# Peptides against a protein of PDB entry 5A53: the designs that were tried, part 198

Target 1, 230 residues: chain A of PDB entry 5A53
Amino acid sequence: LVENVKQALFIPGQSCNKNLHDIMVDLSALKKPDMKRFNRKNDIHPFEDMSPLEFFSEKNDCSLMVLMTSSKKRKNNMTFIRTFGYKIYDMIELMVADNFKLLSDFKKLTFTVGLKPMFTFQGAAFDTHPVYKQIKSLFLDFFRGESTDLQDVAGLQHVISMTIQGDFQDGEPLPNVLFRVYKLKSYKSDQGGKRLPRIELVEIGPRLDFKIGRIHTPSPDMVTEAHKKP

## One batch from the design tools (peptide; made by RFdiffusion4, then SolubleMPNN)

Design b2_p25_5_s3 (from b2_p25_5, 13 letters changed)
Fold by OpenDDE base, seed 5:
Structure b2_p25_5_s3 (fold): chain B 230 residues (1-230), chain A 25 residues (1-25)
Amino acid sequence: as target 1 above (230 residues)
Amino acid sequence: MFYAPVDPEDYEEELEAFRKLLSLK
């Protein structure tokens, strides 16, 4: 069953500010054409009542949602939501640190809209720790796009890089996740008659450092249903 | 449409292909 590309809905919350709006615009540009944005603020509190998000998921046929909110406790908060059958599957708060950079802060490089990104994950916890496993799954789910044949990997032009900021022990606060986007530049360097393609990565933005907030995990029953291959 | 969440294990082959491509630096 070739699943259609998952659609994302970006929702400005009541406390959405200019910075979050700009971040929303830039991050959603990476999801084009498979994204929708609300232009009006919505008073949604997903950890108190999830029903409005389920309604929006169904109404807009979006299995991915991002809610943009900001408070003193949760500044520049992007709540990422996934649905299964238009019911909430999981949620995670990712707060953008103040040192963020927008696409306008980088040299403008053209990239093909709708072309699938490559991914890199740096940090062992992405494979071992449940929270970072969820983050890895989420971002793969969010930006995977169309299934490409492995033969087409050479045609991909940009890389989403996610890095866990440092080591941590049990009971310590979870390190931030560093989100970076690079464009691939291939140079044919003629070294000794063998044209080895030299690949350079140029950062194109946005640059986001995510602080991890609250998490909602699916029930065991929902996990079982969601992983049932038809 | 019922969308299953991505299992990172199902994506490992593609991730490995990306690693190989990016290791050509």
Scores: peptide ipSAE 0.298, ipTM 0.830, DockQ to the pose 0.791
Fold by OpenDDE base, seed 2:
Structure b2_p25_5_s3 (fold): chain B 230 residues (1-230), chain A 25 residues (1-25)
Amino acid sequence: as target 1 above (230 residues)
Amino acid sequence: MFYAPVDPEDYEEELEAFRKLLSLK
């Protein structure tokens, strides 16, 4: 079953500010053409009432949503929401640290709109820790785009890199996730030998350090239903 | 359309292909 590409809806919350708007624009550019944005602010509090998000999911046929809010306690907060059957599956707050960089902060490198990114995940916890596993799943789900054959990997142009910022022990605050985007540059060595093309990664932005906030996880029953292969 | 969440394990082969490609530095 070739699943259709998941559509994302970016929602400015009532407290959305200029920085969040700019971040939204840049991050959503990586999701084009499979992205919608609201131009109006919406007063949504997903951890208090999820019903408005379910309504938007269904109305816009978007199984991915990002709510942009900011408060003193949760500055530059991007709440990532996934739905299954237009019901909330999971949510995670990812707060963007103040050291963020926009696309405009990097050399303008064109990337093909709609081209699937490559992914790299740095940190063992992405495979073992439930929160980081959720983050890994989320970003794979968010940006995977069209299913491509493994043979087409050589044609991919950009890399989304996610790194857990340092080691942590049980009971310690969860380290930030460093979100980076690189363009792959292949240099053909003009020296006529079968030299492997040199691959260079050039950061293209945005650069986001995500602080992990509140999380909503699906019920075991919902997990079972969502993973049922038709 | 009901979209299942991605199981990262389903992407491991693709992720490995990416790693291989990126390791050719």
Scores: peptide ipSAE 0.326, ipTM 0.850, DockQ to the pose 0.778
Fold by OpenDDE base, seed 1:
Structure b2_p25_5_s3 (fold): chain B 230 residues (1-230), chain A 25 residues (1-25)
Amino acid sequence: as target 1 above (230 residues)
Amino acid sequence: MFYAPVDPEDYEEELEAFRKLLSLK
């Protein structure tokens, strides 16, 4: 069964500010055309009551949601939510650091809307640590788009890069995840008579450093049900 | 629609293809 591309719903929370709105616009642009945005603020507290999110998931037929909130404790907070059967599967708070850059901060480069991104993950913890595994799964799920054959990889134009900022030990605070987006530029290099294609990655934005906040993980039963291929 | 969460292991081949593409260029 070719699953349809997962749809994302971006929800401004009651505390959504201009910066978060701008971040939302820029990040959601990478999800076009498979994205919806609410124009109105919604008073949602997902770690207190998840029911409103389940309602929105079902009503909008979106299995991915991002809630934009900001407080003194959780500034520039993007809560990423996934649903399975319109029930909450998992949630993670990713707070955008103040050093963020918007698309407008970079040289405007055109990219094909709807084209699947390439992904790169830097940091061993993406494969070993449960939180970073969840983040890897989330972003793959969020931006994978349509299934492409490996033969079509050469036609892809942009890269989403996620890097764990530094090493950490057990019991230490989890390092930030550096979110970067690059456009691939291919140059014919005439170095030494061998035309080796040279690829240059040009950052196109947005640039987001994510601080990890609260996490909700699914029950073992829900995991089992969600991974049951029909 | 019922969507299964992505298992990163299912995407390892694709990720490897990306790595190869990005490293060779």
Scores: peptide ipSAE 0.342, ipTM 0.857, DockQ to the pose 0.778; fails the geometry check
Fold by OpenDDE base, seed 4:
Structure b2_p25_5_s3 (fold): chain B 230 residues (1-230), chain A 25 residues (1-25)
Amino acid sequence: as target 1 above (230 residues)
Amino acid sequence: MFYAPVDPEDYEEELEAFRKLLSLK
């Protein structure tokens, strides 16, 4: 079953500020053409009432949503929501640290809109820790785009890199996740008559350090239902 | 259309392909 590319809806919350708006614009640009943005602020509190998000998911036919809010406790907060059957599957708050960089902070490189990214994940916890497993799943789900044959991988132009910032032990605060985007530059190096392709990664933005906030996980029944292959 | 969440295990083959591509070039 070739699943259609998942559509994302970006929602400015009532407390959305200019910085969050700019971050929203830049992050959503990576999801084009498979994204929608609301122009109006919406008073949504997903950890208090999820019903408005389920309504928006269904109305806009978007299984991915990002709510942009900011408060003293949760500054520059991007709540990532996934739905299954227009019901909330999972949610995670990812707060953008103040050291963020926008696309405008990098040298403008030509970017092909709609091209599937490559992914790299750095940190063992992406495969072992439930929260980081959810983050890995989320970002793969969010930016995977169209399924491509392995032969088409050579044509891919950019890499989304996610790194867990350091090691941690049980009971310690979860380290930030470093979100980086790179463009691949291939250079033909002529070494002794053998052209060895050399790849350089050039950061293109945005640059986001995510602090992990609140999480909602699906019920076991919903997990079972969502993983049922028809 | 109901979209199932991505199982990272289902994406491991593609991730490996990316790793190989990034290492070879």
Scores: peptide ipSAE 0.290, ipTM 0.827, DockQ to the pose 0.743

Design b2_p25_5_s4 (from b2_p25_5, 14 letters changed)
Fold by OpenDDE base, seed 5:
Structure b2_p25_5_s4 (fold): chain B 230 residues (1-230), chain A 25 residues (1-25)
Amino acid sequence: as target 1 above (230 residues)
Amino acid sequence: MFYRPTNPEDIAAELQAAEELLSLR
């Protein structure tokens, strides 16, 4: 099954500001070439009416969408949406904390477009808690691109790290997810006459701390349909 | 020939070690 690379559509909402625009540009750069961006603001309220997003999914042939909105209650909000058959599968609000860093805040490094990131997930909840499972699934789905078995290691240039910020108990507010992007640098270390391959990680940005907001989960029927291999 | 660790486990271990080092920063 050649899973067609999922295309992403970035949508500025009416309340999209400069910071969100800059974040959108930087985050979407990691999804190139499989990314579209709208230049105009759109009045979309996905938790009130999902129909406009389903329309955009179909019209743009994008199964991934990110809506950029900001309010006093939901500042720097990135709503991540997935569709299946151009119908809403799931949604999650991820609000970017004010301590974010853009690509321009880091050392400019050459980046090859179209190479897949490696993912790392820190926190047991990514495998046990339904919300963090959804986040893990979403980001893997968002950035994995085409499944190429052998090129994945040889072509590895960058790592996306996702960390749950601290421990939590049932009923407590869900900790933030720390999103970090690193470039792999291969050095030949000459230690004691043995050239040991050393890989160093260099942060390249963006740096985003995500506060979890509202969530829409798929119906059991939609899950079953989405997992049906054609 | 850049010896790239071709073993996914070695890469994962190096990545984990690097993340631990970076999280301490």
Scores: peptide ipSAE 0.019, ipTM 0.516, DockQ to the pose 0.055
Fold by OpenDDE base, seed 1:
Structure b2_p25_5_s4 (fold): chain B 230 residues (1-230), chain A 25 residues (1-25)
Amino acid sequence: as target 1 above (230 residues)
Amino acid sequence: MFYRPTNPEDIAAELQAAEELLSLR
């Protein structure tokens, strides 16, 4: 099966700052080699006009895009965009909280480029709530791609953990999503004459707490079309 | 309510248990 790995395009918006640039560099490193970055700022307002993003999707052959913007209302905002047939499928604003950590804040560990991460999702709402279902779908689509081969477990090096920060009721503000990246270390421990695999997780970064912003959901027709093309 | 581990140690334990189950097959 030729893995049709989705390509990601990282776009600095006009209001992109140094912090967002650094976050962009670190997050995009997890998507290598299937990632492009623009070096120049682009004045894009996706919730006002989606046409520039559709143009970039087509021109760069990227079905995943991340727009980096910052304002007083939407500080450290990462707009995640998916396209289907170079048309906008869905969008979500995820604002990075000020407590973020970069790769440079952690002990540098060597990792193999191109290995698919395992995902862990903590919180029942990832399976039931429409917004968190979209987030789960987005991140799986962004980093894992289509193939779930069990052979990927034997080569497992990275774990991406996504946690909903606390419980919430209907009508309450949606809790943040805690994004964490770990390197898996496997040791053989001799415990009681059985060689049991010992697994240790070491945080490698980046560490991002996402506040949920605006959302664009796909039309029912686009959902149907996207499911027809595996 | 499936308590999914939120800390690295509990995630590691879950992954270890999964690997043990896979190695026994």
Scores: peptide ipSAE 0.027, ipTM 0.573, DockQ to the pose 0.054
Fold by OpenDDE base, seed 2:
Structure b2_p25_5_s4 (fold): chain B 230 residues (1-230), chain A 25 residues (1-25)
Amino acid sequence: as target 1 above (230 residues)
Amino acid sequence: MFYRPTNPEDIAAELQAAEELLSLR
């Protein structure tokens, strides 16, 4: 089953600022070639009216969308949207903390466009807590390229790491998710005639700490339909 | 308790171990 690669649409909202634009550019670079960006600001309020996003999903044939907005309450907000059949499946607001780093803040390394990243998730809540499960699912879905059954380790060039920042209890504010991107460097160590593979990770950016905002969860019916393998 | 490495070095070590295991197959 060649799963069609999900296309992403990046949408600057009316309140999109330079920082968000730069973040958008850098994050979307990881989604190339399966990414579109709007150059014009769009006045979209997805938690008030989802219909414009559904329209954009259909018009652009994108099942993934990211809306870039910023306000006093929701600074550097990236609303991640997934659609199924061009209808809103789920949404989550992820606000980028001010300590973000852009690709320009790291050593530029050559990157092959279109290779699938490896994901690492740190924190038990990614497997147990509904919100973090959604985040995990979203990012896996977002950056999953072509499922070439050739998990050729030779094709692994980068790792996306997502870490829940600390422990939390029920009723407490959800900890941030630390988003990090690393390039894999493989070295053959000549130790004692056995060429042992040595792997090093080099951070390449962007570096994003996501504060969790509002969430829209899919209806049970949409969950059922989305899990129906054709 | 599966220690999931949170730092690049530990991730690299796990990836190395995985690659070694795959190369032995």
Scores: peptide ipSAE 0.022, ipTM 0.567, DockQ to the pose 0.054
Fold by OpenDDE base, seed 4:
Structure b2_p25_5_s4 (fold): chain B 230 residues (1-230), chain A 25 residues (1-25)
Amino acid sequence: as target 1 above (230 residues)
Amino acid sequence: MFYRPTNPEDIAAELQAAEELLSLR
């Protein structure tokens, strides 16, 4: 059973700037061919009115959306949205820190479009804390391609690493999530007459540090429905 | 639903398996 790959729609908000546009282009390149981008700015405020996003989800047949906005309070904000049956399932604001790097900041390496990434998650909170569980689930859904059993290892080209930046206690601000992308390089090393496989990870970008903003969680009923339909 | 290993040890194992498969080509 080929599970339908979730399609992503990237939406420039009214306040989308050049930096966010560049980040959008680079991040969306990792989602090719399962990605659409709007060329025009759209005045959308998802935490005030979600109806425009539901409309775009249905019209474009996209269950994943990313809204690009920027303000003094929420600079370089990427709002990640998931839909179920074209209704909003969950949303999370991830603000990109100013230390970001674009694909152009790294050595250009050949990249095959459509290969699935491997994921690495660093930090216990990805398995225990509700917000980081949502982030983990979101990024797995976002970059999860067609589940093909036999081709997954042979097609491994890149690794997406997500790290929680430090420890935190209850009531403290949530640490940033460090997003990194690496290409796998396989080398045959001649060590002592045995060719040992050697794997190297080379950062390819983009490099994004995400500050966590506002969150919308699904209703218990929507969770139950989303788990019942494969 | 293929469980993709999310821990470093499972990643290392998958990477090693990938290298073995690549070495056989």
Scores: peptide ipSAE 0.017, ipTM 0.557, DockQ to the pose 0.096

Design b2_p25_6_s1 (from b2_p25_6, 14 letters changed)
Fold by OpenDDE base, seed 3:
Structure b2_p25_6_s1 (fold): chain B 230 residues (1-230), chain A 25 residues (1-25)
Amino acid sequence: as target 1 above (230 residues)
Amino acid sequence: MFYRPVDPADYAEELKREEEFLSLK
């Protein structure tokens, strides 16, 4: 099943600040051309009332949303929301640590808009732990959207790397997720008579360390409905 | 339109190929 590319809506909350605005601009640049941004701040509290987000999802035909808010308890908070049938499917708060880097902090490189990223996920928990499974699903959904069974890997230009920052045990706080973006450079190296393509990765930004906050998970009925093949 | 959430299992083979390509062994 080839689904249309999912559109993302970036929403500045009432408490959106300059840093969050800059992060929003840079992260949304990776989603071009399949993104929309609101210029006006919106007073939305998704864990208290989800109805405004469902309204925006339907009105803008966006199944992906990111709400930008900041408070003392939840500084630099990016709430990632997915909808199914314009109803909230899942939500996760990802708070950006203060050590973030913007695109302007890196060397400007030629970038083709609209090419899908390669992904790397470092950490076994991305395949075993329910929260990190949700994060993996979310970011794959956000930036790939469609199955690329026919896309030549050689044509891909950039890599999104996600790393769980360290090991953890049950009952411990969940480690941060390190978000990194690289441009891929490939060249043919003649080593020992085998022409193996050599790949170099150059970081292009943004650089974000995500602290995990509150989570909303779908009902079992919604999961069943969402996984039905048409 | 109904947009289905991604199942990471559907990307397992693709991700393996990407890891091999990137020599991230």
Scores: peptide ipSAE 0.416, ipTM 0.885, DockQ to the pose 0.694; fails the geometry check
Fold by OpenDDE base, seed 4:
Structure b2_p25_6_s1 (fold): chain B 230 residues (1-230), chain A 25 residues (1-25)
Amino acid sequence: as target 1 above (230 residues)
Amino acid sequence: MFYRPVDPADYAEELKREEEFLSLK
C-alpha cells in the first residue's frame, strides 16, 4: 500500500517570535512541497487542550504539525505533533538552543526540492530508550517523504543527521539531540581502475540543538490501531 | 485517509543501506 506523502502544518503560536519564525521557515523548507504554514498566530496550548490541533489536522489534511511557542520556561519551543485519523497520536516538545544556525549562515548550496533525504541516527538510545525511539520515529515520519521503490541511494542529495549529545544514566536529564543537515558532494577520484567516488558531506543548515521537553504518548489501543497493516 | 505513524523497524534495512553508503567515503 503506497501511502500519500504526509503533509506538515507549521503553526506559529501566540508567543512565536522572530527567531522561531526564521527557524520555522528554514525547517519547513526541507519539507517542501509537502508543507503548509499559517500566517497568523494561534493561541494553542496542546498540553492543556488538544482539540484545536485535531481540528487543524482534519481541516488541512495534515497528519504532521509543528507549533512554535516561546516562554521563559520553554524558550524556542517546537512542539511536534502527529495525528492518526485526525486524533492526536503523540506530541513532543523540542526546544531549540540559542546556538542555532539558519540556512543563511551557510554557503548557498541548492538542493532539489522534494528529494528524499538520507538519515543517520547516532546514539544507541535511539533504539533502546522510549523517548529517543519516539524522536527517531517522528523525524523519519516527518522528512522521509514519498515511499518510492528502492531509489538508487546514489540519487539522494542530502543527509539529515541526528545525534544524542553524550551519554546519560537512568534518572539523569536527557541529553540534547543535535539536528544537522548535509549535502552530499561526489568527487570523481582520479586514481586508476575502480574509482570509488569520494563522497564529502557539506553542512547546509539549519543547525538545531534540541532540548527535550514534555511528551504525550498514545494509548496502547491507539498504538494497536495505528500500526494495523491492512 | 489514515496516515500511520512510522515504525522505525520498517526502515531499519534502508537506514543500514544509507549508513553503509555514507561510510564508503
Scores: peptide ipSAE 0.451, ipTM 0.897, DockQ to the pose 0.764; fails the geometry check
Fold by OpenDDE base, seed 5:
Structure b2_p25_6_s1 (fold): chain B 230 residues (1-230), chain A 25 residues (1-25)
Amino acid sequence: as target 1 above (230 residues)
Amino acid sequence: MFYRPVDPADYAEELKREEEFLSLK
C-alpha cells in the first residue's frame, strides 16, 4: 500500500514569540507543499492534555504536528508530535538554542520545492539509544515524504544533516542534536582526467541546535498496531 | 487514513547510499 505523503501542521502556542515564529516559518518552508500553519496562537499544553492535538490532527488530516512555545524553563521549544489514527503516537520537545540562524542569514539559493532531501545522521546513538532512535524516525518521517524507489541521486538537491553533539555516557544529559541543511552543487571538473564530479555542499539554513526536553513514547500496544503491515 | 510511523530500518540501505555518495566528494 502506497501511503500518501504525511502532512505537517505548525501550531503557534500561546507563548510563541517572534524568534520562534521566524524559526517556524523557515523550518516549515522545507516541508512545502505538505505543510499547514496556523495564523492564530492556541493555548495547548500537550503534556497535560493531548486531546486538542488529536482534534487538530483529525480536523486537518495532519499526522505530523509542531507546537511552538517558549518559557524560562523551555525556551524556543518545538514540540514535535506524531499521530497514528489521529491519536498521539509520540511527542518530543526540541528546544532551539540561541545560536540559531534563519534562511535570511545565508546566501539565497533557489531550490525546487517538493524534492526529497538526502539525510545524514552522525552518531552511533541514532541507531542504538531510544531517544535518538525516536529523533531519527521523527525527522525521516517528517521530511522524507513518499518512499520512492531510490531514483537518480542526481535529482537530489539538498541534504538534511543531523549530528549528535559529542559523546555521552549512561546517566549523563543527552547531547544536543545539530540540525543543518545543505544544497548540493555539482561541478564538472574540466580537468581532462577521470571526471569525478566534484560535489560541494553549501549551507542554506536554517541552522538549529536542538536541546532535548520531555518525551512521550507510545504504549507497547500502540507500537504493535502502528507497525502492523496491512 | 492510518499513517504508519517510519521505521528507520526500512531506510538503512538508502541512508547508507546517501552517506557513501556524500563521503565520495
Scores: peptide ipSAE 0.448, ipTM 0.898, DockQ to the pose 0.748
Fold by OpenDDE base, seed 1:
Structure b2_p25_6_s1 (fold): chain B 230 residues (1-230), chain A 25 residues (1-25)
Amino acid sequence: as target 1 above (230 residues)
Amino acid sequence: MFYRPVDPADYAEELKREEEFLSLK
């Protein structure tokens, strides 16, 4: 079953500021052409009432949404929302730390719009811890697009890297997730008489450190329904 | 259209291939 590429809707909340707007623009550029952005601020509080998001999901035919809000308690907050059948499946707050870098902070490199990124997930918790498993699923869902069987890895141009910042124990605060984007540069290097392809990664931005906030998880029934293969 | 959430397990082989490719640095 070839599913259409999931569309993302970026929504500035009422408290969206210039920094969040810039982050939104840069992050959404990675989702082009499968992205929509609202120009108007919308007063949405997902953890109080999810109905407006379901409405926007249906009206815009977007199964992915990102709400940009900022408050004293939740500064630079990106709420990532997924819907299934235009109903909320899951939500997660990811707050961008102040040390963020925009695309303009990096050297401009040629970039082909619409190419699928490679992913790297660094940290065992991405496979074992429920929150980080959700994050892994979310970002794969958000940026992976269509899985083409014909993906010659050699044709891929960029890497999205996600790293858990340090080790943690049960009951400790969850470490930040470091979001990095790299362009792949291939060089023909003659090492020892063998032409080994040398790959260099050049950071292209944006650079975001995500602090994990509130999470909404689907009901077991919704999980079962959402994962049913037709 | 009903968009299904990604199961990371469905991407495990692809991610492994990508990791192997990137490790050839």
Scores: peptide ipSAE 0.381, ipTM 0.881, DockQ to the pose 0.769; fails the geometry check

